# Ledger of designs, part 39: peptides against a protein of PDB entry 5HDT

Target 1, 163 residues: chain A of PDB entry 5HDT
Amino acid sequence: MVVKTFMDMDQDSEEEKELYLNLALHLASDFFLKHPDKDVRLLVACCLADIFRIYAPEAPYTSPDKLKDIFMFITRQLKGLEDTKSPQFNRYFYLLENIAWVKSYNICFELEDSNEIFTQLYRTLFSVINNGHNQKVHMHMVDLMSSIICEGDTVSQELLDTV
Target 2, 163 residues: chain A of PDB entry 5HDT as posed
Amino acid sequence: MVVKTFMDMDQDSEEEKELYLNLALHLASDFFLKHPDKDVRLLVACCLADIFRIYAPEAPHTSPDKLKDIFMFITRQLKGLEDTKSPQFNRYFYLLENIAWVKSYNICFELEDSNEIFTQLYRTLFSVINNGHNQKVHMHMVDLMSSIICEGDTVSQELLDTV

## One batch from the design tools (peptide; made by RFdiffusion4, then SolubleMPNN)

Design b2_p13_8_s2 (from b2_p13_8, 4 letters changed)
Fold by OpenDDE base, seed 2:
Structure b2_p13_8_s2 (fold): chain B 163 residues (1-163), chain A 13 residues (1-13)
Amino acid sequence: as target 1 above (163 residues)
Amino acid sequence: MRYNPKLNTTKRP
């Protein structure tokens, strides 16, 4: 139910956004980010992606450390894109599509450890990309990486050399 | 994509 709630919520739903703010904060707790079930973590990641979409251009999370944890968490989930035959692949696709379209990672430019986050993101994407991915997956990966390069003067040369 | 000036963000059609 929680997954569906955030998935269906519009950015213009001000009353709902306020109503579910506490739930959004709760979903970013260590309990969920470190949940032992891989499928649960994927669902949490999708919810967090939707939360970033709904509350854009701002995030409801005020702590820089929490934001870092969330994006590192989402990045780890993207490893699931490697196996295109996985029953959960479509949900991994949803996660990728969402964060690419919303440009969620652009919030990270305000963080002290942005370079670490972007480095891990790029390493993860390059580790999972393969010829089994269709054109849409490739497009979203490119869009995600390009957005960061285009808007960030903080992107290190080391990161650029990996591209 | 649709731009929402109130939220200063882009929305899906």
Scores: peptide ipSAE 0.027, ipTM 0.638, DockQ to the pose 0.168
Fold by OpenDDE base, seed 5:
Structure b2_p13_8_s2 (fold): chain B 163 residues (1-163), chain A 13 residues (1-13)
Amino acid sequence: as target 1 above (163 residues)
Amino acid sequence: MRYNPKLNTTKRP
């Protein structure tokens, strides 16, 4: 299973990273990013998060447009954190924990549209935050947002107003 | 998850 393959892969496994490079590229195709099944999109997002973890500090995706599409896609999936009683909540939690720990979004600082990506991320997180979330969820959300602020050189006024 | 110091974005080549 593709999801398990990337989930179990180590960052230092250079041979495996090379072996599954083409699969990583294929998972970022429009076929998967625009898949009609919500559960499939969540699985794809988790897999992409693991890919960013494995290939850190770089990404296997060379196209800035593709990177933007991926992060906008992941951001959209985070909306699923709103329903804490969903059967898929644990997978949404995994996604949040992963991208917060890896600091995956920090790759976006090299993109021209970084402010758009960060603004959408912050708006999404603030939209889904509620009192039903436990302390761990809140901590990961704060870690994700604070990492971007701390490592960013400049932030738009719109983003500052959101924080 | 296993920590790798390469996760620090400031260490990017």
Scores: peptide ipSAE 0.032, ipTM 0.672, DockQ to the pose 0.110
Fold by OpenDDE base, seed 1:
Structure b2_p13_8_s2 (fold): chain B 163 residues (1-163), chain A 13 residues (1-13)
Amino acid sequence: as target 1 above (163 residues)
Amino acid sequence: MRYNPKLNTTKRP
């Protein structure tokens, strides 16, 4: 299973990183990003999050447009955090925990459309946050947002209005 | 998750 492969891989697995590089690139294709099945998209998002973790601080994706597509895609998946009773909630939690810990979105500072990505992320997080979330979920959301603000020299007014 | 010191920044040079 592809999901398990990337999940179990650590950052020092150089041989495995090379072996699965082509798979990592393929997972970012429109076929997967636009897959009609919501559960498949969630699994893809988790894999992509693990790929960013494994290759940090770099990423195997060299195209700015592709990076934008990936992070916009991941952001859309975070909407699934709204329903804490969903059978897939643990995977949504994994996604959130991963991207917060790795600080994956911080790679977006190199992109021209970084403000759009961050704004959409913040809007999404505030749209799904609710009193049903435990302290860990809240902590990861705060960590994710604060990391971006702290490392960003300039934050758009639109983003500030969202915070 | 295994921590690696290279995670101190995700910005690409």
Scores: peptide ipSAE 0.029, ipTM 0.672, DockQ to the pose 0.104
Fold by OpenDDE base, seed 4:
Structure b2_p13_8_s2 (fold): chain B 163 residues (1-163), chain A 13 residues (1-13)
Amino acid sequence: as target 1 above (163 residues)
Amino acid sequence: MRYNPKLNTTKRP
């Protein structure tokens, strides 16, 4: 299974990273990013999160537009965190935990549309945060947002107004 | 998560 392959892969596995590079690139195609099934999109998001982890600090995606699409895509998936009773909540949690820990969104600082990406991320997170989430979920959400603020030199006023 | 401590984040030094 593709999800398990990337989930179990180590950053130091150079041969495997090279072997699955084409798959990583393919997973970022519109076919997957615009897949009609919500559960498939979530799985794709988790894979992409793992890809960012595995290839850190540099993602295999060379196109700024593609990177933007990916992070906007991941951001949209985070809306699923709102329903804590969803059967897929654990995968949403995995996605959140991963991107928070890896600080994947830091790649976006070099993108022209970074402010748009971060703004959408913050809006999304604040829209789904609720008292039904356990401490770990809250912690990851806060970590994700705080990391961007702390490491970003050019945080937009709009983003600051959102926080 | 399996990671290399030196490369485990996307933060650029």
Scores: peptide ipSAE 0.029, ipTM 0.681, DockQ to the pose 0.146

Design b2_p13_8_s3 (from b2_p13_8 with F2L H6K M7L)
Fold by OpenDDE base, seed 3:
Structure b2_p13_8_s3 (fold): chain B 163 residues (1-163), chain A 13 residues (1-13)
Amino acid sequence: as target 1 above (163 residues)
Amino acid sequence: MLYNPKLNTEKRP
């Protein structure tokens, strides 16, 4: 299974990283990013999160437009955190935990549209946060938002209004 | 769930 392959891989597996590079590129295709099945999109998002973890500090995606599409895609999947009773909640939690720990969104500082990406991320997080979330979920959300604020040189007024 | 001892987050920009 592709999901397990990337989940079990570490950053020091150089030969294995090279072997699965083409698969990583294929997972970011429009076919997967625009897949009609919500559960498939969630699995794709988790794989992409692991890919960013494994290939850190770089990413195999060289196109700025593709990187923007990927992070906007991941952001949209985070909406699934709203329903804590969903059978897929644990996978949404995994996605949140991963991107917060790895600080994957920090790659976006190199993109021209970084402000748009961060604004959408913050709007999404504040839209789904609720009293049903435990302390760990809140901690990861705060870690994710604070890391971007601390690393960013400039923050738009719109982004400040969401904080 | 995630925490891999081989992960070095300091490498991420």
Scores: peptide ipSAE 0.028, ipTM 0.666, DockQ to the pose 0.089
Fold by OpenDDE base, seed 2:
Structure b2_p13_8_s3 (fold): chain B 163 residues (1-163), chain A 13 residues (1-13)
Amino acid sequence: as target 1 above (163 residues)
Amino acid sequence: MLYNPKLNTEKRP
């Protein structure tokens, strides 16, 4: 399974990284990003998160537009964190934990539309955070947002006003 | 933790 493959791969697996590079690129296609099945989109998001982890600090996606699409896509999936009782919650947790740990969104500072991405991220996180989340979820959400603020030399005042 | 702690992860700059 594709999800398992990327989940088990580490950053030092150069041969595997090369082997699965084409798959990583295809996972970012509109076919997957706009897939009608919500569960499929979640799996894709998890794979993309792992891809960012594996290829860090670089990413196999060279197009700024593609990177924007990916992070906007991941951001939309984070809405699923709202329901802590969902059968898919553990995968949403994995997604959150991964992107927070890796600081994947920090790559967005290189994008022209970084402020839009971060704004949507913050709005999404604040919309889903609730008292039903355990401490770990809250911690990852805070870590995710704080990392962007702390490293944001280019963070606009407009974005700060939104937060 | 669902993240595999056995795997080394370099955080993005």
Scores: peptide ipSAE 0.026, ipTM 0.653, DockQ to the pose 0.109; fails the geometry check
Fold by OpenDDE base, seed 1:
Structure b2_p13_8_s3 (fold): chain B 163 residues (1-163), chain A 13 residues (1-13)
Amino acid sequence: as target 1 above (163 residues)
Amino acid sequence: MLYNPKLNTEKRP
């Protein structure tokens, strides 16, 4: 299974990283990003998060447009955090934990549309946060938002109004 | 506890 392969892969696994590079690129195709099944999209998002983890601090995706598409895609998947009783909640948690720890969104600072990406991320997080979330979920959300604010030299007023 | 304790990421540019 592709998801397990990337989940179990270490950052120092150079041979495996090279072996699965083409697969990593393929997973970012419109076929997967626009897949009609939301559970498939969640698995794809988790896999992409692991890809960013494995290849950190670099990323195999060189196109700014592709990076934007990926992070907008991941952001959309985070909406699934709203239902803590969902059978897929553990995978949504995995996604959140991963991107918060890896600081994957920090790649977006080099993108022209970074403000759009960050604004959409913050709006999404505040839309799904609720009292049903445990402390770890809240911590990851705060860590994710704080990292972006602290490392960004300038933040749009729209983003500041969201925070 | 993090899922992968072996994570050692550097600051992204």
Scores: peptide ipSAE 0.031, ipTM 0.671, DockQ to the pose 0.088
Fold by OpenDDE base, seed 5:
Structure b2_p13_8_s3 (fold): chain B 163 residues (1-163), chain A 13 residues (1-13)
Amino acid sequence: as target 1 above (163 residues)
Amino acid sequence: MLYNPKLNTEKRP
């Protein structure tokens, strides 16, 4: 029910955005980010991706530490893209497509630890990319990485060496 | 997914 609620919500639904604000905040709690079930964590990541889309350009999360935790969490979920035969691959694809299209990681430029987040993202994407991925997956991966490079003002040498 | 064209402009650093 929660996944469908945020997936079906658009960015102009101001009344609904206010109504579900507390739920959005609750989904970013340690209870969900550290949930023991891998499938639940994937669903949470998809919900969070939709929350960033819905509330763009400003996330409802006010804590820089919380934002860092969320993006590190989403990055960890992207490891699931490696197994193209997984029953959950379509949800991993949804997650990738969403964050690439929305450019949600651009919020991280305002964080002190942006370089750490981007480095982990690039390392993760390069670790999971394989010949089993179709052209759409490759396109979204490239779009996600190139958006950060093109729009970033300051990038660490370590990140540049990774690209 | 639903998208507003203003999203990309507003999210740019």
Scores: peptide ipSAE 0.031, ipTM 0.669, DockQ to the pose 0.092

Design b2_p13_8_s4 (from b2_p13_8, 4 letters changed)
Fold by OpenDDE base, seed 2:
Structure b2_p13_8_s4 (fold): chain B 163 residues (1-163), chain A 13 residues (1-13)
Amino acid sequence: as target 1 above (163 residues)
Amino acid sequence: MLYNPKLNTTKRP
């Protein structure tokens, strides 16, 4: 129910955005980010991705530490892209497509630990990318990585060495 | 799929 609610919500749904703001904040709690069930974590990641989409270009999460936790969390979920035959692959695809299109990670440029986040993202993506992925998956991965490189004011040498 | 023609914003760098 919650997943579908955010999936179906538009950016201009102001009343709904306000109504579900508390839920959005709750979904970023440690209870969900550290949930023991990987399928639950994936659903949470998808919801968070949709929340970033819905509230773009701003995020309802004002704490830099919380934002870092969220993006590190999402990054960890992207590991699931490796298995294209997984029953959950479509949700992993949704997650990838969403964050690539929305350019969600671009908000991380405002964070002190942006280099750590981007490094982990790139390492994760390169670890899961394989020839079994279709063209769309590859495209989204490339878009996700290239957007950060192209739009970032400052990219550390360490990050460049990772790419 | 994500595509929604109503969407008009992305995250700012």
Scores: peptide ipSAE 0.031, ipTM 0.701, DockQ to the pose 0.094
Fold by OpenDDE base, seed 3:
Parts: sequence; C-alpha cells; structure tokens
Structure b2_p13_8_s4 (fold): chain B 163 residues (1-163), chain A 13 residues (1-13)
Amino acid sequence: as target 1 above (163 residues)
Amino acid sequence: MLYNPKLNTTKRP
C-alpha cells in the first residue's frame, strides 16, 4: 500500500505531499534502512526514490547525516542489478531508471561527504555492469554518472580513476 | 513517470 501511494503521487499534489510527509520521514528510519529482509530493503529504496521524485527539487530530509545514509543505502541496493535473471530485477531497474531520470544524487552536492557518496556509486555501477544488461540499463547508468560529472564543480582524483 | 516543470530545473548550484 505505501509503495503504491508514493508511486502514483505526482509532483503537483501539494496537499498530498504535506499529508504524507511524516510517512516519508518514517521510511528513512534505521528500522527500514537496516531491515534484515533484502526484498523489503529494495521496496524501501524504491519508495525513497519516489519521495525524491515527488518533492524535487527539494527533499523532506533536512539532516545531512540522514541524506548521506539514504544515498549510501540506495547505492547498496543497486548491487542487485548484477543478476538480470532475478525475479526482483524489474524493481531494481525501476530504482535505476527513477534515480537517473530525477537526478536524485544531485542533492548530494550540498553534502560535505559528496565525494565519498559519488565514489561508492561509481564503484557499485562498474561492479554490476555485465553483458546481460540491455541498452536501456546501460543508458540509465551512463546518464546517472554523466550528470554528476557534468554538474559537479570538482571531482576527486579517486572518482576520476574509477571512470 | 509524471513530469512537473519544477523537476526540469533540478540543476543545483
């Protein structure tokens, strides 16, 4: 039910965005980010991606530490893109497509640890890329990485070495 | 995905 609520919500629904703000904040709690079930974590990641989409260009999360935790969490979920034959692959694809289109990671430029977040993202993406991925998956991965490089003022040498 | 013009200007300084 929660997944569908955020998935179906559009960016102009101001009253609904206010109504579900507390739920959005609750989904970013340690209870969900550290949930023991891998499938639950994937659903949480998709919900968080939709929350970033709905509230763009802002985010309801005001704590820099919380934002870092969320993006590190989302990055860890992207490892699931490696197995194209998984029953959950379509949800991993949804996650990738969403964050690439929304450019959700661009919020991280305001964080002190942005280079760490981007480095982990690039390492993760390069680790999961394989010949089983179709052109659309590759396109979203490239879009996600290129937007960060093009819009960032500075990129660490470590990140450059990864590219 | 539903598009809103606010999302089109997501470029951050």
Scores: peptide ipSAE 0.028, ipTM 0.656, DockQ to the pose 0.086
Fold by OpenDDE base, seed 5:
Structure b2_p13_8_s4 (fold): chain B 163 residues (1-163), chain A 13 residues (1-13)
Amino acid sequence: as target 1 above (163 residues)
Amino acid sequence: MLYNPKLNTTKRP
């Protein structure tokens, strides 16, 4: 129910955005980010991706530490893209497509630890990319990485060496 | 298509 609620929500749905604000905040709690079930964590990541989409260009999360935790969490979920034959691959694809389209990670430029987040993202993407991925997956990965490089003003040398 | 966003604004256009 919760997954569908955020998936179907529009950016212009102001009443709904206000109504589900507390739920959005609750989904970013340690209870969900550290949930023991891998499938639950994937669903949470998809919800968080939709929350970033819905509340764009801002986010309901005001804590820099919380934002860092969320993006590090989403990055960890992207490891699931490696197995193209997984029953959950379509949900991982949804996550990738969403964050690429929304350019969600670009909010991290406002964080002190942006380089850490971007480095971890690039390492993760390069670790999971393989010949089993179709052209769409590759395009989303490239779009996600290039948007960060193109908009970045303070990209570390370590990240530049990775790209 | 699994995802059809009604995206009016990106985080960093």
Scores: peptide ipSAE 0.028, ipTM 0.679, DockQ to the pose 0.090
Fold by OpenDDE base, seed 1:
Structure b2_p13_8_s4 (fold): chain B 163 residues (1-163), chain A 13 residues (1-13)
Amino acid sequence: as target 1 above (163 residues)
Amino acid sequence: MLYNPKLNTTKRP
């Protein structure tokens, strides 16, 4: 129910955005980010991606540490893209498409640990890319990585070595 | 509906 609520919500739904703000904040709690069930974590990641979409260009999360935790969490979920035959692959695809289109990771440029986040993202993406992925998956991965490089004024050598 | 302010465009997933 929660997943569908955020998925169907538009960015112009101001009253709904206010109504579900507390839920959005709660979904970023350690209870959900450290949930033992992999499928639950994927659903949480999709919800968080939708939250970033809905509240774009801003995020309802004001703590830099919390934002870091969220993006590191989302990055870890992207490992699920490796298995194209997984029953959950469509949700992993949704996650990838969403964060690539919205350019959600660009919020991280304001974080002190942005380099760590981007490095981990790139390493994860390159680790899961395989020939079983269709053109759309490849396109979203490239879009996600290129947008970060283009928006960043400087890129660390470590990040360049990852690419 | 997704809106990307950087691209000034919208997309529905």
Scores: peptide ipSAE 0.028, ipTM 0.646, DockQ to the pose 0.208; fails the geometry check

## One batch from the design tools (peptide; made by RFdiffusion4, then SolubleMPNN)

Design b2_p14_1_s1 (from b2_p14_1, 8 letters changed)
Fold by OpenDDE base, seed 3:
Structure b2_p14_1_s1 (fold): chain B 163 residues (1-163), chain A 14 residues (1-14)
Amino acid sequence: as target 1 above (163 residues)
Amino acid sequence: SKSKEVLQKILEEQ
């Protein structure tokens, strides 16, 4: 299987939005978000990240509860970045690269539970950072966290304590 | 699984 880097992917278009609309709704179901196979959950997260890239700055989801579930799900998958020797590491890297470049989490500012989402993201990123990561991984992590701090009007004390 | 195969094909076509 050949996985293309984010930079080599085609730009979003109206054709892509129409193609992935039904897929977007199905991938957000409990069947996929709670799938027992860890590899399947990673693939689902990558697909969801692609969906957010295509629809940015909007999303095909209208329910705030569903959006929260999706981003909490994606955050949980980022824990896989810790093991740099895993055969799945390249897909975890793709997930991080995509989310950081697109600024996918910025849509969460409109959610009531945004502070909870951002806090969990920061805790997860700091928990997986290690000396085995190359400069590109560190750069994407910093870009992701910096963007949220710069765009946020209010930051909870709990979030500040994680920095 | 069937789901894994389908998801892999989707990612490869991106």
Scores: peptide ipSAE 0.108, ipTM 0.799, DockQ to the pose 0.028; fails the geometry check
Fold by OpenDDE base, seed 4:
Structure b2_p14_1_s1 (fold): chain B 163 residues (1-163), chain A 14 residues (1-14)
Amino acid sequence: as target 1 above (163 residues)
Amino acid sequence: SKSKEVLQKILEEQ
């Protein structure tokens, strides 16, 4: 109810925005990002993706270091896409679909370490892409990577070498 | 864990 309620909420209310802002910040805490349970980390990633969707095109996170940590964290979770037979695959798919559609990683262009983030993203995606994935999975992976290339002002040589 | 349950409930909104 929290995320869905927020989506329908009047964003002109400072009190309401503050309430869910705190939740967003808490989800990005080390407690969750470094949680020992893999399933919890996946759920956290999905929630963070939802937060980015809700706040798009902005983000509730103002710290560049925190944003970097979040996207590096999300990127690490995408490794779970490799096992198409996992019971959690549907949530990995949701994560992929969400961040691809929202273009969540576009926020990273403002970060000093954007190149590192994008490089790790591409390496991760290419490492998990396989013929066992259906067309939709492939499409989202391609969309996620191509949007960054197309919308970025510059692409580093390192990133080009990754592609 | 408790955290897992809470997060699952949030995601059930989807």
Scores: peptide ipSAE 0.091, ipTM 0.791, DockQ to the pose 0.029
Fold by OpenDDE base, seed 5:
Structure b2_p14_1_s1 (fold): chain B 163 residues (1-163), chain A 14 residues (1-14)
Amino acid sequence: as target 1 above (163 residues)
Amino acid sequence: SKSKEVLQKILEEQ
C-alpha cells in the first residue's frame, strides 16, 4: 500500500458516496472497532478516515453514540505515532495527515460529548509527540489541534489544562 | 489475515 498524498485528499463524487455507504456502516461495526488485531484496527482507522474525507463535511453515520465511538477509536490508534521506526509508521502518518487535512474531528462539535473527544485527542497527541518526529508530523499535529481550538465555540477547563 | 487483505483493498480503491 502506498501512502496517499495531499493530492489524493479531494472528496469523491456523489456517486462514490452512495457506493461506499453500506461499506462505511459495516466498517463502524463492533467487529472492526473491537478487532483483536492491532494492524487490522489501524487499517480500519485509515478506512474510516477516508470515509470522513469522502463525506466531508457530513458523515454517513446518524447515531451520535456511533460517531463518538468512531472518533474515540481513531484517537486510540494515533498512539501508534510514538514509534517512528515501526514498520507501520507510514500508515499512522497517513492517518494523521488525512484527519488533519480534512479536519475530520470538526464534525464532533455537534456531539454532546465533544469536549471528552477533544480532550482525549489532545492528551493522546501530547503523549506521543517527541523529538524523533519530523517537521511534517509536528505540523499535522499542530494543525489538527489548532483547528479545533479556533472553530470551537467554547473550550472546557479540562481542555485548557491539557493544551 | 483475511480482514487485512480486504481492508487494504478498500484503502487502495479510495
Scores: peptide ipSAE 0.100, ipTM 0.797, DockQ to the pose 0.029
Fold by OpenDDE base, seed 2:
Structure b2_p14_1_s1 (fold): chain B 163 residues (1-163), chain A 14 residues (1-14)
Amino acid sequence: as target 1 above (163 residues)
Amino acid sequence: SKSKEVLQKILEEQ
């Protein structure tokens, strides 16, 4: 499988966006979000990240609860960044690069449980950061976290305690 | 396995 970088990818046309709508909804189903195969869940996360990239700054998901589930799901997948020698690391890198570049998590500010989402994201990122990560990985992690802090009007004490 | 293959194809098409 060829891993593409976000910088080398173009956003899809409006026509293609429409074609992806049903797929987007399907990928957010419990079948995929709770799939027993770890590699499948990673692929689902990457696909969801692509969907957010394509539809940015909006999302095809209208349910706040569904959006929360998706981002909590993506956050859980980011745990895979901890092992830099994993055969799947490049795909985890793709996920990180994409969501950092697109600022995908920023749509969570409209959610009531945004603080919970951001807190879990920060905890996850800090738990996986290690000396095996190259400069790009560190940069994307910092970029992802700083973007949320900069855009947010208020930061909960719980979130601050995770930093 | 089947789901994995499908998702891989989708990802490659992006």
Scores: peptide ipSAE 0.077, ipTM 0.778, DockQ to the pose 0.029

